# Peptides against a protein of PDB entry 3V4L, part 212

Target 1, 386 residues: chain A of PDB entry 3V4L
Amino acid sequence: GQPLAKDKVALLIGNMSYWEHPKLKAPLVDVYELTNLLRQLDFKVVSLLDLTEYEMCNAVDEFLLLLDKGVYGLLYYAGHGYENFGNSFMVPVDAPNPYRSENCLCVQNILKLMQEKETGLNVFLLDMCRKRNDYDDTIPILDALKVTANIVFGYATCQGAEAFEIQHSGLANGIFMKFLKDRLLEDKKITVLLDEVAEDMGKCHLTKGRQALEIRSSLSEKRALTDPVQGAPCSAEALVRNLQWAKAHELPESMCLKFQCGVHIQLGFAAEFSNVMIIYTSIVHKPPEIIMCDAYVTDFPLDLDIDPKHANKGTPEETGSYLVSKDLPKHCLYTRLSSLQKLKEHLIFTVCLSYQYSGLEDTVEEKQEVNVGKPLIAKLDMHRGL

## One batch from the design tools (peptide; made by RFdiffusion4, then SolubleMPNN)

Design b2_p21_8_s3 (from b2_p21_8, 9 letters changed)
Fold by OpenDDE base, seed 4:
Structure b2_p21_8_s3 (fold): chain B 386 residues (1-386), chain A 21 residues (1-21)
Amino acid sequence: as target 1 above (386 residues)
Amino acid sequence: STTKLVPMGTSKEEIDEKLAK
């Protein structure tokens, strides 16, 4: 029969906004598109952008809590990386230049921990360079992997080679994701699917002789990403996993704020990623005596590092949100919170209403504090201990 | 538009240029 997954869980990490390294662009689109595809495949997806070393470690730990016997685990990473001695290192955004293994996450360590969970399938999709880092002479002492015969690596490039993104005037996928996305929904053994992606990528004139997909697998069964999830969660562990995932994806409820002047504001929330939320405000009622009225959000927690210059924009795109803008209400003011993993406390902020009465030159302000609790990934307390 | 390939990893040359400053 077709194999069944006990559940399907994916962690997607896209690192772009490096402090000490060249900024990337493709991971934004790649993580977003892959999230949408994996959701169509009934994966529980955690999608995270721009993680520090500590945040990446915590994201992996939280991902491992979602894994159990017979669960399909998928890790996708897009960002800077390297490979030393057959060990793949994912580079956090706060990594020094040069970076070392001590500043990075070893994929083979994650695989070991996934094997301890007795997972049904382990898929790693690594959209990063595999070039040796000559500034890191550290040989990681890794424990011996178990023979589980359920492992698939899709490397965006060959051993010792570079992986590339395509930068142009707009948003584009990385080369790997560009071809992967076209086949990801196919009901094929994952190694066969990746082999077809390798053939498609091999036709790309831009990367011919520079980048080629490498598949490394020990997969004894016909496992596919399309494999159905086993029916209703009957186990306590499956219930816990479902609750943990749901907790990480709970948006605040939309609010209607009423001001003393009689203006009503709709406050709404949208998830772009598990750690990226858009707040939007709209005026839903305005008394006729009020001629001008603007509702902006301010006084965010300092941990979110919100630049006021990028807050309260007339379009989602002006906030840096290019992907979800079609699904958002129009004619709002938009603010993008891109670092929800940094939120230690409840998300408390101020909605400020600035308005003018007909025949008065002076602008009046009313303020209302809003507490939305811990949105999305902030419920996991990824900063516990900092 | 000129398509630029950007490596998803730092080159030795870029690191050496940074360390030389």
Scores: peptide ipSAE 0.272, ipTM 0.783, DockQ to the pose 0.802
Fold by OpenDDE base, seed 2:
Structure b2_p21_8_s3 (fold): chain B 386 residues (1-386), chain A 21 residues (1-21)
Amino acid sequence: as target 1 above (386 residues)
Amino acid sequence: STTKLVPMGTSKEEIDEKLAK
């Protein structure tokens, strides 16, 4: 019969905004497009941008809690990386320069932990460089991996080589994701699908002789990303997993705020990623006596590092939200919260209405405090150890 | 517009230039 997955879970990490290293751009688009494709494949997707070392460790721990016997696990990483002695290291955004293994996450350690969960399939898609880091001669003492015939690595590049993004005036994918996205929905064994992606990438004149996809697999069974999830979750563990994922993806409900002047504001929320939310405000009712009115959001929790200069923009794109802008209501003010993993408390903020009456020169202000609880990934308390 | 390939990793040369400053 066709193989069945008990469930399908993916963790996608895109690191771009490095503190001590060159900034990247492609991981934004790559994580977003891969999220949408994996959702069409019935994956439970956690998508995270710009994680510190501590936040990456916690994201991996939460991902491992979603894994169980016969579950398909997929880890995607786009960012800076290196490979020493056959060990792949993902570089967090707070990594020092030079970085070492002690500042980075070892993919083979994550694989060990996934093997302890008795997963049905382990897929690693690593869109990072595989050059040696000459500043780290540490040989990791890795515990012996279990012999499981269910592992697939798709490396964006060959051993000792670089992976590249294409920087131009607009948004673009990395080279790996550019070719992967066109085939990801195909009902093929995952190793066959990746081999076809390797052939397509091999036709790219920009990366010819610079980047080539490497596939490493122990996969003895015909398993595909298209494999159906086994029917209604009958196990208590499957219900717990579904609840844990649902908590990490629950948006605040849209609110209608009523001000004393008779202005009504709609406050709405949209997820760009599991740790990135757009807040939008719109005037839905204005008395005729009010000639002008604007609704601003302010007084965010300090742990979110919200710069007021980047809040309350007339377009989603002015906030840095280029991907979800088509799905957002038009004619709003937009604010992007890009670090929801840092939120320790409830998201409490102020909605400020500034307005002017006909025939009065002075502006009037009214304020309402809004508590929306813990949105999205903030429900997982990824900072519980600090 | 010149398409620039940007590596998803740091080179030894870039690190050496930073440590020399």
Scores: peptide ipSAE 0.280, ipTM 0.792, DockQ to the pose 0.794
Fold by OpenDDE base, seed 3:
Structure b2_p21_8_s3 (fold): chain B 386 residues (1-386), chain A 21 residues (1-21)
Amino acid sequence: as target 1 above (386 residues)
Amino acid sequence: STTKLVPMGTSKEEIDEKLAK
């Protein structure tokens, strides 16, 4: 019969805004495009940008809690990386320069933990360099992996080589994702799908002799990303997993705020990623005596590192949100919260209405505090250990 | 606009240049 997944879970990490390393751009688009494709494949997707070492460890731990017997697990990483002695290291945004294994996440350790969960399929898609790090002299002593015959690695490049992004006109795509996205929805064994992606990449003149996809697999069964999820969650663990994922993807409800001057504001929320939310404000009612009014958001929790210079923009793109702008209401002020993983408490902020009356030169301000609880990934309390 | 390839990993040369400053 066709293989069935008990469930399908994906963790996608895109690191770009490195502190001590060159900034990347492609992980933004690549994580977003892959998230949308995996959702069409009935994956429960957690998508995270710009994680520290601690935040990456917690994201992996939460991902492992979603895994169970017969669940398909997919880990995608786009960012800086290296490979020493056949071990792949993902580099967090806070990693020092030079980085070492102690500052990085070892993919083979994650694989070991996935094998302990008795997963149905383990897929790793690693969009990073595989050059040796000569500044890391650590020989990782890894325990022997179990013989589970359900492992697939798609490396964006061959051993000892670089993976690249293509930067053009402010946008960037990873070369791997550029070819993977065109094939990902095909009903094929995952190793066959990746082999076709390798052929497509090999025909590209830009990548020829610079980057080549490598497939490493021990997959005894014909498993595909298209494999259907087994029907209604029959186990308590499956219900818990579904609730945990749903909790991490719950947006705040849209609010209608009423000010004393008689102005009404719509406050809305949109998810760009599991840790990235757009807040937007619009004037829905204005008394005729008020000639001008704007609704600004301010007084965010300090843990979010919100720069006021990037808040309250006239377009989503001016906030750094290029991907969800088509789905957002027009004629709002937009604010991008890009670090929801850092939120320890409820998201409390102020809506400040600035307005002018006809025939008065002075602007008047009214403020209203808003509590929207813990949005998206902030519901998982990834900080419970600090 | 010029297409730029950017490696998704730090080169030894970039690290050595940073350590030499």
Scores: peptide ipSAE 0.271, ipTM 0.786, DockQ to the pose 0.808
Fold by OpenDDE base, seed 1:
Structure b2_p21_8_s3 (fold): chain B 386 residues (1-386), chain A 21 residues (1-21)
Amino acid sequence: as target 1 above (386 residues)
Amino acid sequence: STTKLVPMGTSKEEIDEKLAK
């Protein structure tokens, strides 16, 4: 019979906004597009941008809690990376320059932990460089991997080579995702799918002789990303997994705020990623005596590191939200919260209404505090170990 | 506009230039 997945879970990490390293752009688009494709494949997807070492460790730990016997696990990483002695290292955004193995996440350690979960399939898609880091002489002593015959690595590049993103006048994919996305929905054994992606990438004149896809697999069974999920969750663990995933994707409910002046504001929320939320405000009712009014959001928790210069924009794109702008209501003010993983407390902020009466020169302000609880990934309490 | 390929990893040369400052 066709293989069945007990469930399908994916963790996607895109690191771009490095503190000490060159900034990337492709991981934004790559994580977003891959999230949408994996959702069409019935994956439970956690998508995270710009994680520190500690945040990456916690994201992996939370992902491992979602894994169980017969579950398909997919880890995608796009960002800076290196490979020493056959060990792949994902570089967090807070990594020093030079970075070392102690500042990075070893993929083979994650694989070991995934093997302990008795997963049905382990897929790693690593969109990072595989050059040696000569500043890291650490030889990791890894325990012997179990012979599980269910592992697939798709490396964006060959051993000792670079992976590239295409920087043009707009947003673009990395080279790997550019070809992967066109085939990802195909009902093929995952190694066959990746081999076709390798052939397509091999035709690319831009990367010919610079980047080539490498497939490393022990997968003995015909498993595909299209394999159906086994029916209703029958186990307590499956229910917990579904609840944990649902918590990580729960948006605050839209609110209608009423001000003393008679202005009504709609406050809405949209998810861009599991750790990135757009807040939008719109004036839904204005008394005729009020000639102008705007609804600003302010007084965010300091942990979110929100620059007020990037808040309350007339377009989603001005906040840095290029991907979900089509799904947002028009004629709002938009604010992008890009670091929800840092939120220790409830998301409390102020809605400030600034308005002017006809025939008065002075602007009037009214304020309301809003508590929306812990949105999206902030419900997982990724900081519980501090 | 010129398409640029940007490596998704720090080069040794970039590290050496940063350490030399």
Scores: peptide ipSAE 0.283, ipTM 0.789, DockQ to the pose 0.815; fails the geometry check

Design b2_p21_8_s4 (from b2_p21_8, 12 letters changed)
Fold by OpenDDE base, seed 1:
Structure b2_p21_8_s4 (fold): chain B 386 residues (1-386), chain A 21 residues (1-21)
Amino acid sequence: as target 1 above (386 residues)
Amino acid sequence: MEEKLVPMGTSKEEIDKKLAE
């Protein structure tokens, strides 16, 4: 019979905004596109951008809590990386230059922990360089992996080589994701699917002789990403997994704010990623005596590191939100919260209405504080331990 | 605009350059 997944869970990490390393662009688009594809495949997807070492560790720990016997686990990483002695290291955004194994997450350690969960399938998609880091002389002593015959690695490049993004017109895609996305929905054994992606990538003139997909697999069964999820969650663990995932994707409800001047504001929320939310404001009612009015959001928690210069933009794109702009209402002011994993408290902020009466030169301001609780990934308390 | 390849890993040469600044 066709294999069944008990459930399907994916963690997608895209690191771009490095402190001490060259900034990337591809992980933004690639994590977003992969999230949408994996959702069509009935994966529970957690998508995270720009994680520190500590935040990456916590994201992996929370992902491992979602894994259980017969669950399909997929880890995707796009960012800086290296490979020493057959061990793959994902580089956090706060990693020093040079980075070392002590500042990075070892994929083989994550694999060990996934094997302890008795997962049905373990897929690693690593969109990073695999060059040796000569500044890291650490030889990881890894315990012997269990023979689970359910592991698939898709490396964006071969051992000792680079993986590349293609930058065009301000957006970038990873070479790996460019070809993976075209086949990801195919009902094929995951190793066959990746082999076809490797053939397609091999035709790319830009990366010919520089990047080639490598597949490493112990997968003995015909398992596919298209394998159906086993019916209704019957275990306590499955219920907990569903609740944890739902919490990590719960948006604040849209609000109608009423000001003393009689202006009504619609406040709305949209998820770009599990740790990235767009706030948007619109004037839904204005008294005729008010000639101009704008609704700004301000006074965000300091932990979010919101630059006011990038807040309250007339377009989503001016906030750095290029991917979800089509799904947002028009004629709003937009603010992008890109670091929800840092939020220790409830998201409390101020909505400031600035307005002008007909025949008065002075602007008037009214303010309302808004508490939206913990949005999206902030509900998982990924900061626990700081 | 020419498609630019950007590596997703810091090269030794880039590290050496940064350490020399």
Scores: peptide ipSAE 0.340, ipTM 0.853, DockQ to the pose 0.775
Fold by OpenDDE base, seed 4:
Structure b2_p21_8_s4 (fold): chain B 386 residues (1-386), chain A 21 residues (1-21)
Amino acid sequence: as target 1 above (386 residues)
Amino acid sequence: MEEKLVPMGTSKEEIDKKLAE
């Protein structure tokens, strides 16, 4: 029979806004597109951009809490990385230059922890360089892996080689995701699917002789990403997993704010990623005596590091939100909260209505404080250890 | 615009430059 997954869980990390390293662009698109594809495959997806070392550790810990016996676990990483002594290191955005293993997450350590959960399948998709870091002489003492025969690594490149993104004027995928996305929905054994992706990538003239997909697997069963999830969660653990995932993806409800002047504003929320939310405001009612009226969001928690210059934009794209703009209502003001993992408390902010009456030169302001609780990933309290 | 390949890892040459600054 077709194998059944007890559940399917994916953690996707895209690091691009490095402090001390060259900025990347592809991880934004790659994580977004992969999230949408994995959701079509009935994965519970946590998608995170631009994580620090501490935030990456917490994201992995929360991912491991979603894993259990027979669950399919998928870890995707796009960002800077290296490989020393057969150990793959994912580089956080706050990593120093040069980075070392002490500043990075070891994928083989994550695999060990996944094996302790008795998972049905462990898939690692690593879109990073596998070049040796000569500035890291640390030999990690890794515990011996269990023989679970349920492991698949898709490396975007060969051992000792570089992985590349294509930078141009627009949005583009990394080379790996460019080919992976076209096949990811195919009902094939995951190793066969990745072999076909490797063949497609091998036809790319840009990366010929520079980057090639490497598949490393110990997979004794015919398992596919298309394998159906076992029906209604009968176990307490499955209920907990579903609740934990649901909490991490709960958007605030849309609000209708009423101001004393008689203006009504709709406040809406959209998820771009598990840690990235778009706030949008629209004027839904304006008295005829009000000639000009704008609704701004302001007074965000300092932990979010919101630059007012990038808030309250007339388009999602002006906020840096290039992917979800088609799914957002038009004619709003848009603000992108890109670091929801940093939120220690409730998301409290001010909606400021600026308006002018017909025949008055002076602008009037009214303000309302809004508390939306902990949106999306902020419910997981990824900062409780600081 | 010319498509540029950008490595998803910091090169030794880039590190060496930064250490020389």
Scores: peptide ipSAE 0.327, ipTM 0.849, DockQ to the pose 0.804
Fold by OpenDDE base, seed 2:
Structure b2_p21_8_s4 (fold): chain B 386 residues (1-386), chain A 21 residues (1-21)
Amino acid sequence: as target 1 above (386 residues)
Amino acid sequence: MEEKLVPMGTSKEEIDKKLAE
């Protein structure tokens, strides 16, 4: 029969906004497009941008809680990386320059932990450089991996080589995702699918002799990303996994705020990523006596590090939200919360209505405090150790 | 605009430059 997955879970990490390293751009688009494709494949997807070392560790721990016997686990990483002694290191955004293994996450350690969960399939898609870091001579003593015939690595590049993004004036994929996205929905054994991606990438004149996909696999079974999830969650563990994922993806409900002046505001929420949310406000009713009114959001929790200069924009794009802008209502003010993983408490903020009456020169303000609880990834409490 | 390939890893040359600053 066709192999069945007990469930399918993916963690996607895109690191771009490095503190001490060159900024990247492609991980934004790559994580977003891969999220949408994996959702079409019935994956439970956690998508995270710009994680610190601590936040990456917690994201991996939460991902491992979603893994169980016969579950398909997929880890995607796009960002800076290196490979020393056959160990792949993902570089967090807060990593020093030069970075070392002590500042980075070892993929083979994550694989060890995934093998302990008795997963049905382990897929690693690593869109990072595999050059040696000459500033890190640490030989990690990794425990021997168990012999499991269910591991697939798709490396965006060969051992000792670079992976590249294409920087141009617009949004672009990394080279790996550019070809992966065209094949990802195909009902093929994952190693066959990746081999076709390697052939397609090999035709690219830009990366010829610079980047080539490497596939490393122990996969003995004909498993595909298209493999159906085994029917209704009959186990307590499957229910817990579904609840844990649902918590990490719960948006606040849209609210209609009513002000004393008779203005009604629609307050809405949209997820760009598991840790990135857009807040939008619109005037849905205005008394005829009010000639002008605007609804601003302010007084965010300090742990979110929201710059007021980047809040309340007339377009999603002005907030840095280029991907979900088509799905957002028009004629709003938009605010992007890009670091929901940092939220320690409930998301409490103020909606400020500024308005003017016909024939009065002075602006009037009314304020309402809004508590939306813990949105999206903030429900997982990724900061419990700090 | 010329498509620029940007490596997804810090080069030794970039590190050496930063250590010399």
Scores: peptide ipSAE 0.327, ipTM 0.846, DockQ to the pose 0.782
Fold by OpenDDE base, seed 3:
Structure b2_p21_8_s4 (fold): chain B 386 residues (1-386), chain A 21 residues (1-21)
Amino acid sequence: as target 1 above (386 residues)
Amino acid sequence: MEEKLVPMGTSKEEIDKKLAE
């Protein structure tokens, strides 16, 4: 019969805003496009941008809690990386320069932990360099992996080689994702799908002789990303997993705020990623005696590091939200919260209404505090260890 | 604008330059 997945879970990490390393751009689009494709494949997707070492460890731990016997696990990483002695290291945004294995996440350690969960399939898609880091003399002593015959690695490049993104004025995919996205929905064994992606990438003139896809697999069964999820959750663990994933993707409800002056504000929320949310405000009712009226959001929790200069923009694009702007209502003020993983408490902020009456020169302000609880990934309390 | 290929890993040459500053 066709293989069945007990469930399908994906963790996607895109690191771009490095503190001590060159900034990347492609992981933004790559994580977003892959998220949308994997959702069409009935994956439970957690998508995270710009994680520190601690935040990456917690994201992996939360991902491992979503894994169980016969579950398909997919880890995608786009960012800086290296490979020493056949061990792949993902570089967090706070990694020092030079980085070392002690500052990075070892993919083979994650694989060991996935094997302990008795997963049905383990897929790693690693869009990073695989050059040796000569500044890291550490030889990881890894325990021998179990022979589970269910492992697939898709490396964006060969061992000892670089992976590249194309930086220009616009948004573009990395080289690996550019070809992967065109085939990801195909009903094929995952190793056959990746082999076709390798052939397509091999025709790219930009990366010819610089980057080539490598497939490493022990997969003995005909498993595909298209394999159907087994129906109703039959176990308590499957129910807990479904609830935990649902918590990480719950947006605040849209609110209608009423001010004393008679102005009504619509406050709305949109998810760009599991840790990135857009807040938008619009004037839905204004008394005729009020000639000018704007609704600003302010007084965010300090943990979010929100610069007021980047808040309350007239377009989503001015906030850095280029991907979801088409799905947002028009004629709002927009604010992008890009670090929801840092939120320790409830998201409490102020809506400040600034308005002017006809025939008065002075601007009047009214304020309302709003508590929206813990949005998206902030429900997982990824900071409980600090 | 010129398309620039950017490696998804820090080069030894970039590290050596930063250590020499």
Scores: peptide ipSAE 0.344, ipTM 0.856, DockQ to the pose 0.808

